# Ledger of designs, part 31: peptides against a protein of PDB entry 1LOE

Target 1, 181 residues: chain A of PDB entry 1LOE
Amino acid sequence: TETTSFSITKFGPDQQNLIFQGDGYTTKERLTLTKAVRNTVGRALYSSPIHIWDSKTGNVANFVTSFTFVIDAPNSYNVADGFTFFIAPVDTKPQTGGGYLGVFNSKDYDKTSQTVAVEFDTFYNTAWDPSNGDRHIGIDVNSIKSINTKSWKLQNGKEANVVIAFNAATNVLTVSLTYPN
Target 2, 181 residues: chain A of PDB entry 1LOE as posed
Amino acid sequence: TETTSFSITKFGPDQQNLIFQGDGYTTKERLTLTKAVRNTVGRALYSSPIHIWDSKTGNVANFVTSFTFVIDAPNSYNVADGFTFFIAPVDTKPQTGGGYLGVFNSKDYDKTSQTVAVEFDTFYNTAWDPSNGDRHIGIDVNSIKSINTKSWALQNGKEANVVIAFNAATNVLTVSLTYPN

## One batch from the design tools (peptide; made by RFdiffusion4, then SolubleMPNN)

Design b2_p26_6_s4
Fold by OpenDDE base, seed 3:
Structure b2_p26_6_s4 (fold): chain B 181 residues (1-181), chain A 26 residues (1-26)
Amino acid sequence: as target 1 above (181 residues)
Amino acid sequence: SQTYNLSHVLENFTDHVPEKVRIGFA
């Protein structure tokens, strides 16, 4: 089984071959996805398409993606700058609906999105987020309403090391977030 | 250090994404 691996150590376009969408840009090898204002969307796509499954052979690829992100919240009590990793159609475009992480547009399952995402959600949306109100990691399949979540304590300003892996044999998507210190 | 793990079975994975995709961040 083919394995596709992406290790993002730098976010400059020259290094990662990124396509920027919306307000996304890089500075000092960091990817900035949002302005310090709500309801703005910035995205970056890895420019090379990934053949993630094959309808002719039935093969599904294993994949592993690793990256580091930092959330710097100007207000620790009102953190809106979540982070989202997503897998989407090659022609995917930013979604501008508030609360949908720039990726989705509905709390209901919408197959037409054809998008799977891992959210690191720092804002509680009563309509679809876990009722405990915790910041959380979520796995999203064609919906902003996660199919599974885990409470997560944001360490503001600290680097989070993330590994997202898909095992094609088991269909298990695994997310690991580590704060080294 | 502190680690958070989350996993889930993506039933019918191939129904949810196209054969060719792009990875992105938002």
Scores: peptide ipSAE 0.692, ipTM 0.967, DockQ to the pose 0.832
Fold by OpenDDE base, seed 2:
Structure b2_p26_6_s4 (fold): chain B 181 residues (1-181), chain A 26 residues (1-26)
Amino acid sequence: as target 1 above (181 residues)
Amino acid sequence: SQTYNLSHVLENFTDHVPEKVRIGFA
């Protein structure tokens, strides 16, 4: 089984080819996903499609991706939605529904979404988020309602180092977020 | 440092995503 690795450190033209959607853009080698208004979405896609499984051979790829993100919130207690990593169909488009992180459009499982995401969710949506109201990391499969979550304390303005790995042999998706300091 | 880990078995993974995908951030 092949392993595809992604390392995201800078977003200059020589490093990644990006498709920007919504309010997403790069500035000084940084990806900025800014919401101009409530319920707007900023997204960026890697331009090259990734072959993560093959129906002809039955092969499923391992993948490991690492990146760093920073959330600079004007109000640390009222951060809108948060940050999301996702794997989606090549023609994926932003979803504009509030609370759906720009990726999903329902709390119900919708196979047609064909999207897997890791959310770093900073806004509590009573309809689908963990009842404790904590900010959380979530694994989302075709639904904004996470199949698993982990309470997470946002360190506003601090770099979070993230590693997301999928092991095709075990089908385990692993997320690790580290604030080094 | 503070580390948060989360794992889950994605049963029937190939049913959930297409063969070819784009990776992105939102």
Scores: peptide ipSAE 0.692, ipTM 0.967, DockQ to the pose 0.844
Fold by OpenDDE base, seed 4:
Structure b2_p26_6_s4 (fold): chain B 181 residues (1-181), chain A 26 residues (1-26)
Amino acid sequence: as target 1 above (181 residues)
Amino acid sequence: SQTYNLSHVLENFTDHVPEKVRIGFA
């Protein structure tokens, strides 16, 4: 069976600022999201809501987030689904698993999702992923079908340093993933 | 080191997410 474990450092076992959903949990200084079988969903939310834009003023927030994740897969050529960062409604719940990453339910734009995500996709889904079959970083807007992608070579078991930033003046979302070694 | 960069203009950003959100991982 395909099993993949994702971990993010700096999340201890007693993190009170996290809301765990599905199979998500924390270990020693790590947030762990494990896909024991295909279509399982493990999620963790930061408990504090973020006011990302204001309808009264029209203001839109700039934001920058950084994190480090590790993908542990038994076979670097046979890894399941992928890892996802997402921005969603405060009452968001786990969505469709597997290729939908537990974040989306459709390959078509669905405004009701109200979710923007950055995927680090390790499994090729022919129905919506880039035709080259590469593992990839993707920007997803209310759909599992990315609006833009970048081929990415997974370094199994290695820490990936990620920075995701949104510039409200330009509306540009940027993603940077670095393997230091 | 190896770095991968991706960027995109999110037109109509406020149409895509609510005013208040939670950030998460899956």
Scores: peptide ipSAE 0.718, ipTM 0.971, DockQ to the pose 0.665
Fold by OpenDDE base, seed 1:
Structure b2_p26_6_s4 (fold): chain B 181 residues (1-181), chain A 26 residues (1-26)
Amino acid sequence: as target 1 above (181 residues)
Amino acid sequence: SQTYNLSHVLENFTDHVPEKVRIGFA
């Protein structure tokens, strides 16, 4: 089985390997997706499409993605909707903002979305988020309503190291988030 | 340090995403 890997470290203002959508942009070495304005949608796509499975051969690729993100909130109790990694059709466009993270449009499963996401959700949406109200990591499959979640304590302004891996043999998606300090 | 782990079996994975995709952030 083939393996595809991605590593994201720095972003420049002239990042040619990114497709910016909505309010997404880069400044110096930072990718900014969400402005301090409610219901904004900012996205950045890797420009190169990825062949993750093949209908002719039946092959499914393993993949590993590593990146670092920082959430800087002026008020730790009033944070934006969070950060989201997603896998979507090549022609994907920004979707519903706010609690839908700009990636989904429904809490009901919608096969036509063809999108899988890992959310780092910092805002509690009563309609679909875990009832404990915790900030959380979530795995989303064609729905903003996560199929599984993990409570997560945001460390405001601190770098979080993330690894997302998919094992094609087991179909297991694994997410790890580490605050080194 | 603090580490958080989450895993899940994506049943019928190929039904959920197309053969060719783009990855991104939002």
Scores: peptide ipSAE 0.718, ipTM 0.970, DockQ to the pose 0.862

Design b2_p26_8_s1 (from b2_p26_8 with Y2V D6A V7T E15D K16Y V19I)
Fold by OpenDDE base, seed 5:
Structure b2_p26_8_s1 (fold): chain B 181 residues (1-181), chain A 26 residues (1-26)
Amino acid sequence: as target 1 above (181 residues)
Amino acid sequence: TVTLSATVDLKFLPDYVRIGFSATTS
């Protein structure tokens, strides 16, 4: 039984309004995406649209964002599907749950998705995840099947600091995850 | 620290997007 809670304990910018979808909600100093219950999809969006690029000029934005997350699983050997940071159209709605993380609907590239995600994947889906079965960080472009992944060891109940940066000059998206000691 | 990078052309996105978080249980 997959009963895992996912929370963001630090996120910015400060005082940013949020749009809650599915079972996501916020309390003081905590954004809770899911509680430890089954069959749940929880999302939260920053309400302000981001001008990610300008199709008239061709200019693409640089950005850096950071957040701190906590995964709480009653049984560390039986953890739910995972969570994502994502970039999507302004009218984006929850997508397929479970292994699709509420963000995608296909393992095949789907240009109509118009979604980029960084996944923190805690459950092995044999159909698209790396065959080693490791929990992993992935970068996803219009598909739940990542274009690149790296193994990551979950520390149950511990805060992980994440930085996600995009360099428009190189088109490189970089993710760093640290568990402070 | 775990670091991961990839080259992504963001020009397939709409000019304006929203950023968010999503998580699932099953």
Scores: peptide ipSAE 0.780, ipTM 0.974, DockQ to the pose 0.675
Fold by OpenDDE base, seed 4:
Structure b2_p26_8_s1 (fold): chain B 181 residues (1-181), chain A 26 residues (1-26)
Amino acid sequence: as target 1 above (181 residues)
Amino acid sequence: TVTLSATVDLKFLPDYVRIGFSATTS
């Protein structure tokens, strides 16, 4: 069976209030999205809305965010679905679980979702994931089927430092993941 | 370090959004 816990141990430089959804919760030093149990969806949102762009002026924000996550799986070869960083409408609610990571509902492009995600995908879904079967980082736009992916080797129980940056001049979203030595 | 990039036009999003984290188990 696949039982995996996903936690955020470090947030960005600014601590913000959180909106917890599903099974997500926080302790003194950790945001836990899921426990190591089956059939869970856990989410946590920064409560403050982000002005990502201005439809009146056309200006789009640049942003850089960072966090540290930990995946704890009893079996590194049988890990649960994964976790995501996502950007969605302010009233966003948990979406389809499992391979859809609680963020999307379709492998087909769905403009109505209005959601961008960076997935740290720990489970191979044959219907949409890269055919090599590797755990991977993916950039998702209105679909669980990533527009781009890169293989990533999970280090079970270790803290992974992530930086996500968006350059509005180039429209390039960049993700970096590092396991410190 | 693993680095991944993609071109994304964010103008399809609402002006105001929320950022968060999500995880699932099956």
Scores: peptide ipSAE 0.777, ipTM 0.974, DockQ to the pose 0.677
Fold by OpenDDE base, seed 3:
Structure b2_p26_8_s1 (fold): chain B 181 residues (1-181), chain A 26 residues (1-26)
Amino acid sequence: as target 1 above (181 residues)
Amino acid sequence: TVTLSATVDLKFLPDYVRIGFSATTS
């Protein structure tokens, strides 16, 4: 079965504590979100709320976060769906709909979810994923159907370094994934 | 390096949010 583990390398100093949801847990320096079984959801939230923007002033935060992940997919017939980095309301709860990576609850756009996700998608869902069938990175706004995607070649068992940055001046969210040597 | 970008207006979010990770198996 496919397993995924994470090491969080960078975030705000007051946002290191985690709230675990579903099957998510930590061991030593690793965050694990899924069990090696079917139909699981695992999440971990940074416990401290983030002031992402100020509706009174209109100011929007800039942010950069980085993490490392490893996906082990030894069996092509028993793979996971992938994972997301996501931004959601403080009371966000795991979503159980299949293929929605635990952050969305339907294939349709839902503005009420108020969720932005960066997906690292290892499973091809015909209904909404890029038609080329590639594993991909996606940027999701209130929808599992990404507003933009990029093919990504998974290196099984290798550590990938990810940087996610938001520039408030341009409203550009940027995701960078590197497999270092 | 694989790089992906998109324009996102974050003002649809609540002023305060939480950040996290989520994964599923099917």
Scores: peptide ipSAE 0.754, ipTM 0.971, DockQ to the pose 0.679
Fold by OpenDDE base, seed 1:
Structure b2_p26_8_s1 (fold): chain B 181 residues (1-181), chain A 26 residues (1-26)
Amino acid sequence: as target 1 above (181 residues)
Amino acid sequence: TVTLSATVDLKFLPDYVRIGFSATTS
């Protein structure tokens, strides 16, 4: 689909320098990943690497992050491919666009990807998305095919508050999305 | 509120990673 803008309007309490990739850019007001144009990939990375785990000790980090995003589409029935939060190697580059959300290249598990993502998927891709066709949140591990999903009702043009937490003791990644009333 | 969880062993990642956002249009 076309003419959809994806933006992050609020970050966590600590702002960081950003590495922009593709069509992503920022203003003081928001991080814009895509403009309302076709065939774009926009990414932005926090410049500071995260010590997610220690391979020598086996210790894994706990983390909680929050952000607010907005999807702006002229037609709520025809929204572009989606928005993604991701964790990837420090030298990560934009991957396949469209339904792969710029973070993956295959629906098959690919360990070389070394990428975990939380997708906010606004377009139904028959080949890998849940068969009900709902817009959904998904947790993706080395594949665009989510290991788990949940239906999500997009509210076009409204800010969605997201909290993503990882509990290292349980290895549970939790995503919470709320549209404040 | 929509809540989703999954079990993920992050030890397949590099010790150091970057976090980011991505979006696409078609």
Scores: peptide ipSAE 0.781, ipTM 0.974, DockQ to the pose 0.681

Design b2_p26_8_s2 (from b2_p26_8, 7 letters changed)
Fold by OpenDDE base, seed 2:
Structure b2_p26_8_s2 (fold): chain B 181 residues (1-181), chain A 26 residues (1-26)
Amino acid sequence: as target 1 above (181 residues)
Amino acid sequence: TVTLSATVDLTFLPEYVRIGFSASTS
């Protein structure tokens, strides 16, 4: 089945105020986005808005963020859709679930989405995912169809450390995922 | 380590945004 839980076990150096959406919730040291149930979307937003760029000066912020996630799937061969790290308008609400990961609504570029996401995609959607069928990391800009992807081998139940960095000088967004030994 | 990069012009975003996490199951 596609019953899979997605959790963020570390999501910042300090406790952050979070806005929970859908089935997302937190305990002392864990942000659980979904439980191992079907047909669910769970989201959590840092409550503080981020000044990502300045239209007057054209300056864009540099940022580095890190978190640790765990995917727990009773059946490692049939994992649910996945999860994302995303940047969106302050009033963002859950979007289409399933393969759209609660973040997007289309495989076509939609500028009105105003959303950038890093997906950790655990389910192959023929319509937009890389044809090799691999679980993958993707960078998504206003579309669930990634502008770039990299195959990633899920380690069920293991903590994965992620670093996401944006270099404003180069406009390069970099994602690094490591399963510690 | 798996590393992925892409060039993204963030100026299409609102000047103020929120960052978050989202997950879904089918």
Scores: peptide ipSAE 0.771, ipTM 0.973, DockQ to the pose 0.675
Fold by OpenDDE base, seed 5:
Structure b2_p26_8_s2 (fold): chain B 181 residues (1-181), chain A 26 residues (1-26)
Amino acid sequence: as target 1 above (181 residues)
Amino acid sequence: TVTLSATVDLTFLPEYVRIGFSASTS
């Protein structure tokens, strides 16, 4: 089977209201996106909309976000599809599951998606993933096929610290993942 | 530490967006 649980154990500097979609929920200080069951999508959105750019001034926001996640796979050799951090329209709803991670519907660029995602991809999909078959981090723009990727080794059951930053002066989105010792 | 970067023009997004997390299982 390909059953895996995905949890966020630390997110945001302050407590925020969340919009839960699919099977996503919170308990204490943990956001659980999926349990170790098949054929599920779980999502959670910060309820407050973000003014990410202004068409009148042309200004684009800088931002830095951080979170800590844990992936628990009952069988480390049969891990599920993965999870994402994403930016989408305020009325965004769960999209295609499985390899599309509940965020996209196509490997082809789809401007109507209006979605940017950072994927932590734990399952190799031959149709769009890097040919080396490695688990990887990816940056996705309107497609599940990443514009850039980097191999990453999953440490089952361990907390990974992530920082995602966007620099508006350079338009560079940066992702850093660390497993603390 | 694993670091990944890419250039992204965010102006194709709506001016107001939401941020969140998503995961899926097969």
Scores: peptide ipSAE 0.772, ipTM 0.973, DockQ to the pose 0.674
Fold by OpenDDE base, seed 1:
Structure b2_p26_8_s2 (fold): chain B 181 residues (1-181), chain A 26 residues (1-26)
Amino acid sequence: as target 1 above (181 residues)
Amino acid sequence: TVTLSATVDLTFLPEYVRIGFSASTS
């Protein structure tokens, strides 16, 4: 609802050139996806395509990605809308903003999206979010409606460390979020 | 630590993809 800024302050372990979309930009210190301004979408893509699977062999890549993010909201009671880590076609463009996080366009499964996302969702959308209304982490497959979610307590202005891992042997995607003490 | 997992068959994706970050405000 109100103004919120989303930033990635650390990437790990590899640095790559970035493709910026919408309001996204980078400085020496951080990748800024959005400023604390209403009705914006900001995205940044690693420029190098990733060979995620091979149709000839059937092999699927294992991967582990880590990053540190910060959410800065002037009003902790009104934080919108969230941000995502996502995997999409190489020519992906910004999608619907607001509750769709700039990545999706529907709560209905849409195979043409060809997108997987890990959402860090700070705003409750009654149409698709878990009914408890909690801020949450979600795993999204071709839809903003997550296939699984976990409640998460936002710590405004503090760095959160995230690890996202995919095990190709089991097809399990795992997300871990920690606020260091 | 908050941990979340799900089973995802990634073979519906293109063989080559890009990874990125996206955020939105309203």
Scores: peptide ipSAE 0.776, ipTM 0.973, DockQ to the pose 0.675
Fold by OpenDDE base, seed 4:
Structure b2_p26_8_s2 (fold): chain B 181 residues (1-181), chain A 26 residues (1-26)
Amino acid sequence: as target 1 above (181 residues)
Amino acid sequence: TVTLSATVDLTFLPEYVRIGFSASTS
């Protein structure tokens, strides 16, 4: 049984309106994406659109975002599929669940997806995940098959601090994850 | 700290996007 709860306890210094999709909801304490139940997708989007680039000027935005998440898995050896930070069209809706994390529909590159995601992948999908079977961070572009990954050790029930930064001058997206001591 | 980077040309995205979080279970 792979039942896992995904929550975000910090998601920015400013209060923002959220669009909830699937099983996502919020309390005073946290944003909860999924409960510890099977076959669920939960999403939450900031309601305000982001001007990520400008086709007239060619300018691309620099950005830095941070959040803190908690994964609560009743069984740390058999947890759910994972959690993502994603960038998508304004009218984005939940996509395929399970190993596709509610964000993608294919392991093959699909330009029509127009989606970038940073995955915190807690389940090994043999069809596309790194062969070492490690839980990992991944950067996904129009596909659930990451363009790059890094092994990450899940600490069940612990808060993980994440920083995601994009440097427009270099086109480098950087993800850092820390479990504070 | 675990750090990961990749080069991504974001100009394939719409000029305006939404950012969010997603999670799934099986």
Scores: peptide ipSAE 0.770, ipTM 0.973, DockQ to the pose 0.680

Design b2_p26_8_s3 (from b2_p26_8, 7 letters changed)
Fold by OpenDDE base, seed 4:
Structure b2_p26_8_s3 (fold): chain B 181 residues (1-181), chain A 26 residues (1-26)
Amino acid sequence: as target 1 above (181 residues)
Amino acid sequence: TVTLSATVDLRFLPDNVRIGFSATTS
């Protein structure tokens, strides 16, 4: 059994309205994407659209965002599929669950997805995940198969601080994850 | 701290997007 709760305890510098999808919900204390039950997809989006780039001028935005998440797994050896930060069209809806993390539908590049994600992948899917089987951070572009990954050691029940930054001059997306001591 | 980077040309996205979070269980 791989039941896991995914929560975000800190998100954004400013309070924003959220669009909840699937099983996602919020309390005063945290944003809960999933409870420790099977076969769930939970999403939450900031309601305000972001002008990420301008097709008329060609200008692309720089951005930095941060959040803190917690994964609570009753069994640390059987943790659910994972958690993602994503950027998608304004009308995005939950996609395929399980290993596709509710964000993608294919391991093959699908330009129609128009989605970028940073995955915090807690379950090894042999079809596309790094062969070492490690839990990992991944950067995903129109596919659940990451364009780059980095091993990450889950600390069950602990808050992980994440910073995601994009440099428009270099087109480099950077993710940092820290478990504070 | 674990750090990961990748080069991504975001111009394939719509001009306006939403940022969100997603999680799944099986």
Scores: peptide ipSAE 0.780, ipTM 0.974, DockQ to the pose 0.680
Fold by OpenDDE base, seed 2:
Structure b2_p26_8_s3 (fold): chain B 181 residues (1-181), chain A 26 residues (1-26)
Amino acid sequence: as target 1 above (181 residues)
Amino acid sequence: TVTLSATVDLRFLPDNVRIGFSATTS
């Protein structure tokens, strides 16, 4: 089956307040976005809005964020659908599930989405994913079809440390994923 | 380590945004 759970680990009670959407929930040390069940969407937002840029001055913020996630799939050969980090309007709500990762609704560019995402995509969707069929990291801008991707080998049940950084001077968004030894 | 980068002009976003996580199963 495509049963898979997605969690953010090292999530203590002293961390920032969250807005839970869909099936997302938290425990003492973990943010669980989905349990190992089918047809679920789970999201969690940091409650505090971020001033990402100033439309009056044009200034854009630099930011660096890090987190650790775990994917647990009973069947490592059938892991669906994926996990994503996203930046969206403050009133964002869950979007299309499945291959759209609860963040997007189309493979076509949709400016009204106003969403940037970093996907950790575990399921191959022929219509928009890289043709090699690899699990991949992708950077998504207003579309589930990534503007750039890189193959990524999922280690089932292992903690993946992620760093996402944005350099406002260069407009470069960088994602680093490491499985510690 | 797997590293991926892309150039993104974030000025299409609202001034204020929220960061979140999402996951789906099917």
Scores: peptide ipSAE 0.782, ipTM 0.974, DockQ to the pose 0.681
Fold by OpenDDE base, seed 3:
Structure b2_p26_8_s3 (fold): chain B 181 residues (1-181), chain A 26 residues (1-26)
Amino acid sequence: as target 1 above (181 residues)
Amino acid sequence: TVTLSATVDLRFLPDNVRIGFSATTS
């Protein structure tokens, strides 16, 4: 089955220990979110809450995070769904609905989820994914149906470098993915 | 390099949030 592992290379100044949810765990500086079996959910949260904006002043924080990931998909007929980087309320819990990457609980927009996710989606869900069927990166706001997507060619077993940045002055969230060398 | 951007007003989030990673298998 498809497996995914991560190496966190950069996080904000408040980076701390991880809270593991579901099947998520770490070994030798790698974060593994899923088991090599069907119907699993794995998550890991940075334990320290982030003050991402101030409702009194309206000020929003800038942030940049970077990480590497590896997806191993040795069998094209037995793939996982992909993974997300996400921002959610401090009491967020793993969601078990199929195809929602452990972050959302339905295919419908749900403002009460208060969740932003960047998906690295390796499985085509006809109901909400881009019609071209490509593996893709998506930016998700309270919905598994991305507000924007970009086709992404997975390099099996290779480390990808990801940078996710938010510019508070422009409200632009930017995702970059590079396979080095 | 693959780059993707979107405009998102994050003020719909709580003031304090957690960041993390999530994955599933089907």
Scores: peptide ipSAE 0.738, ipTM 0.969, DockQ to the pose 0.677
Fold by OpenDDE base, seed 5:
Structure b2_p26_8_s3 (fold): chain B 181 residues (1-181), chain A 26 residues (1-26)
Amino acid sequence: as target 1 above (181 residues)
Amino acid sequence: TVTLSATVDLRFLPDNVRIGFSATTS
């Protein structure tokens, strides 16, 4: 089947209020984005807006975010569709589901999206994913088609630690994923 | 550890944004 549950067991440095969208919810410090059911979109946003840059001064913020996620699939060979970390306008709403991961609507660059995402993509979409068909991490800018990707092997049911950092001096966004032993 | 990087100019975003998580199933 193509049913998969996505959860985040640790997120943010401090406890924050969340805005839940779609099927996303929390229980006992666990953020569940989707259950193992078909055709769902689940999202959760930190309620506090972030002043990520200042159009008056031109200054851009540095940031580091960490979280731990778990993917639970009844069949490790059929995992769909993936999950993302994203940065978007404060009034962002769920976008196209399935392979668009609830964050984008096009494989073509769309400046009106105003969205940056880090995808942890578990399902191969031939129209835009890397041709090798590997599950992968991707950095997405205004498009579901990543500007850069790296193959990643899913460990079904295990916690993965993620760190996402942005260096404003270099404009480099860095993603690190580790499965602790 | 899997590490991925890219150069991104964030100035196309609004001054104020929200960070979130999203997941989908087919």
Scores: peptide ipSAE 0.780, ipTM 0.974, DockQ to the pose 0.672

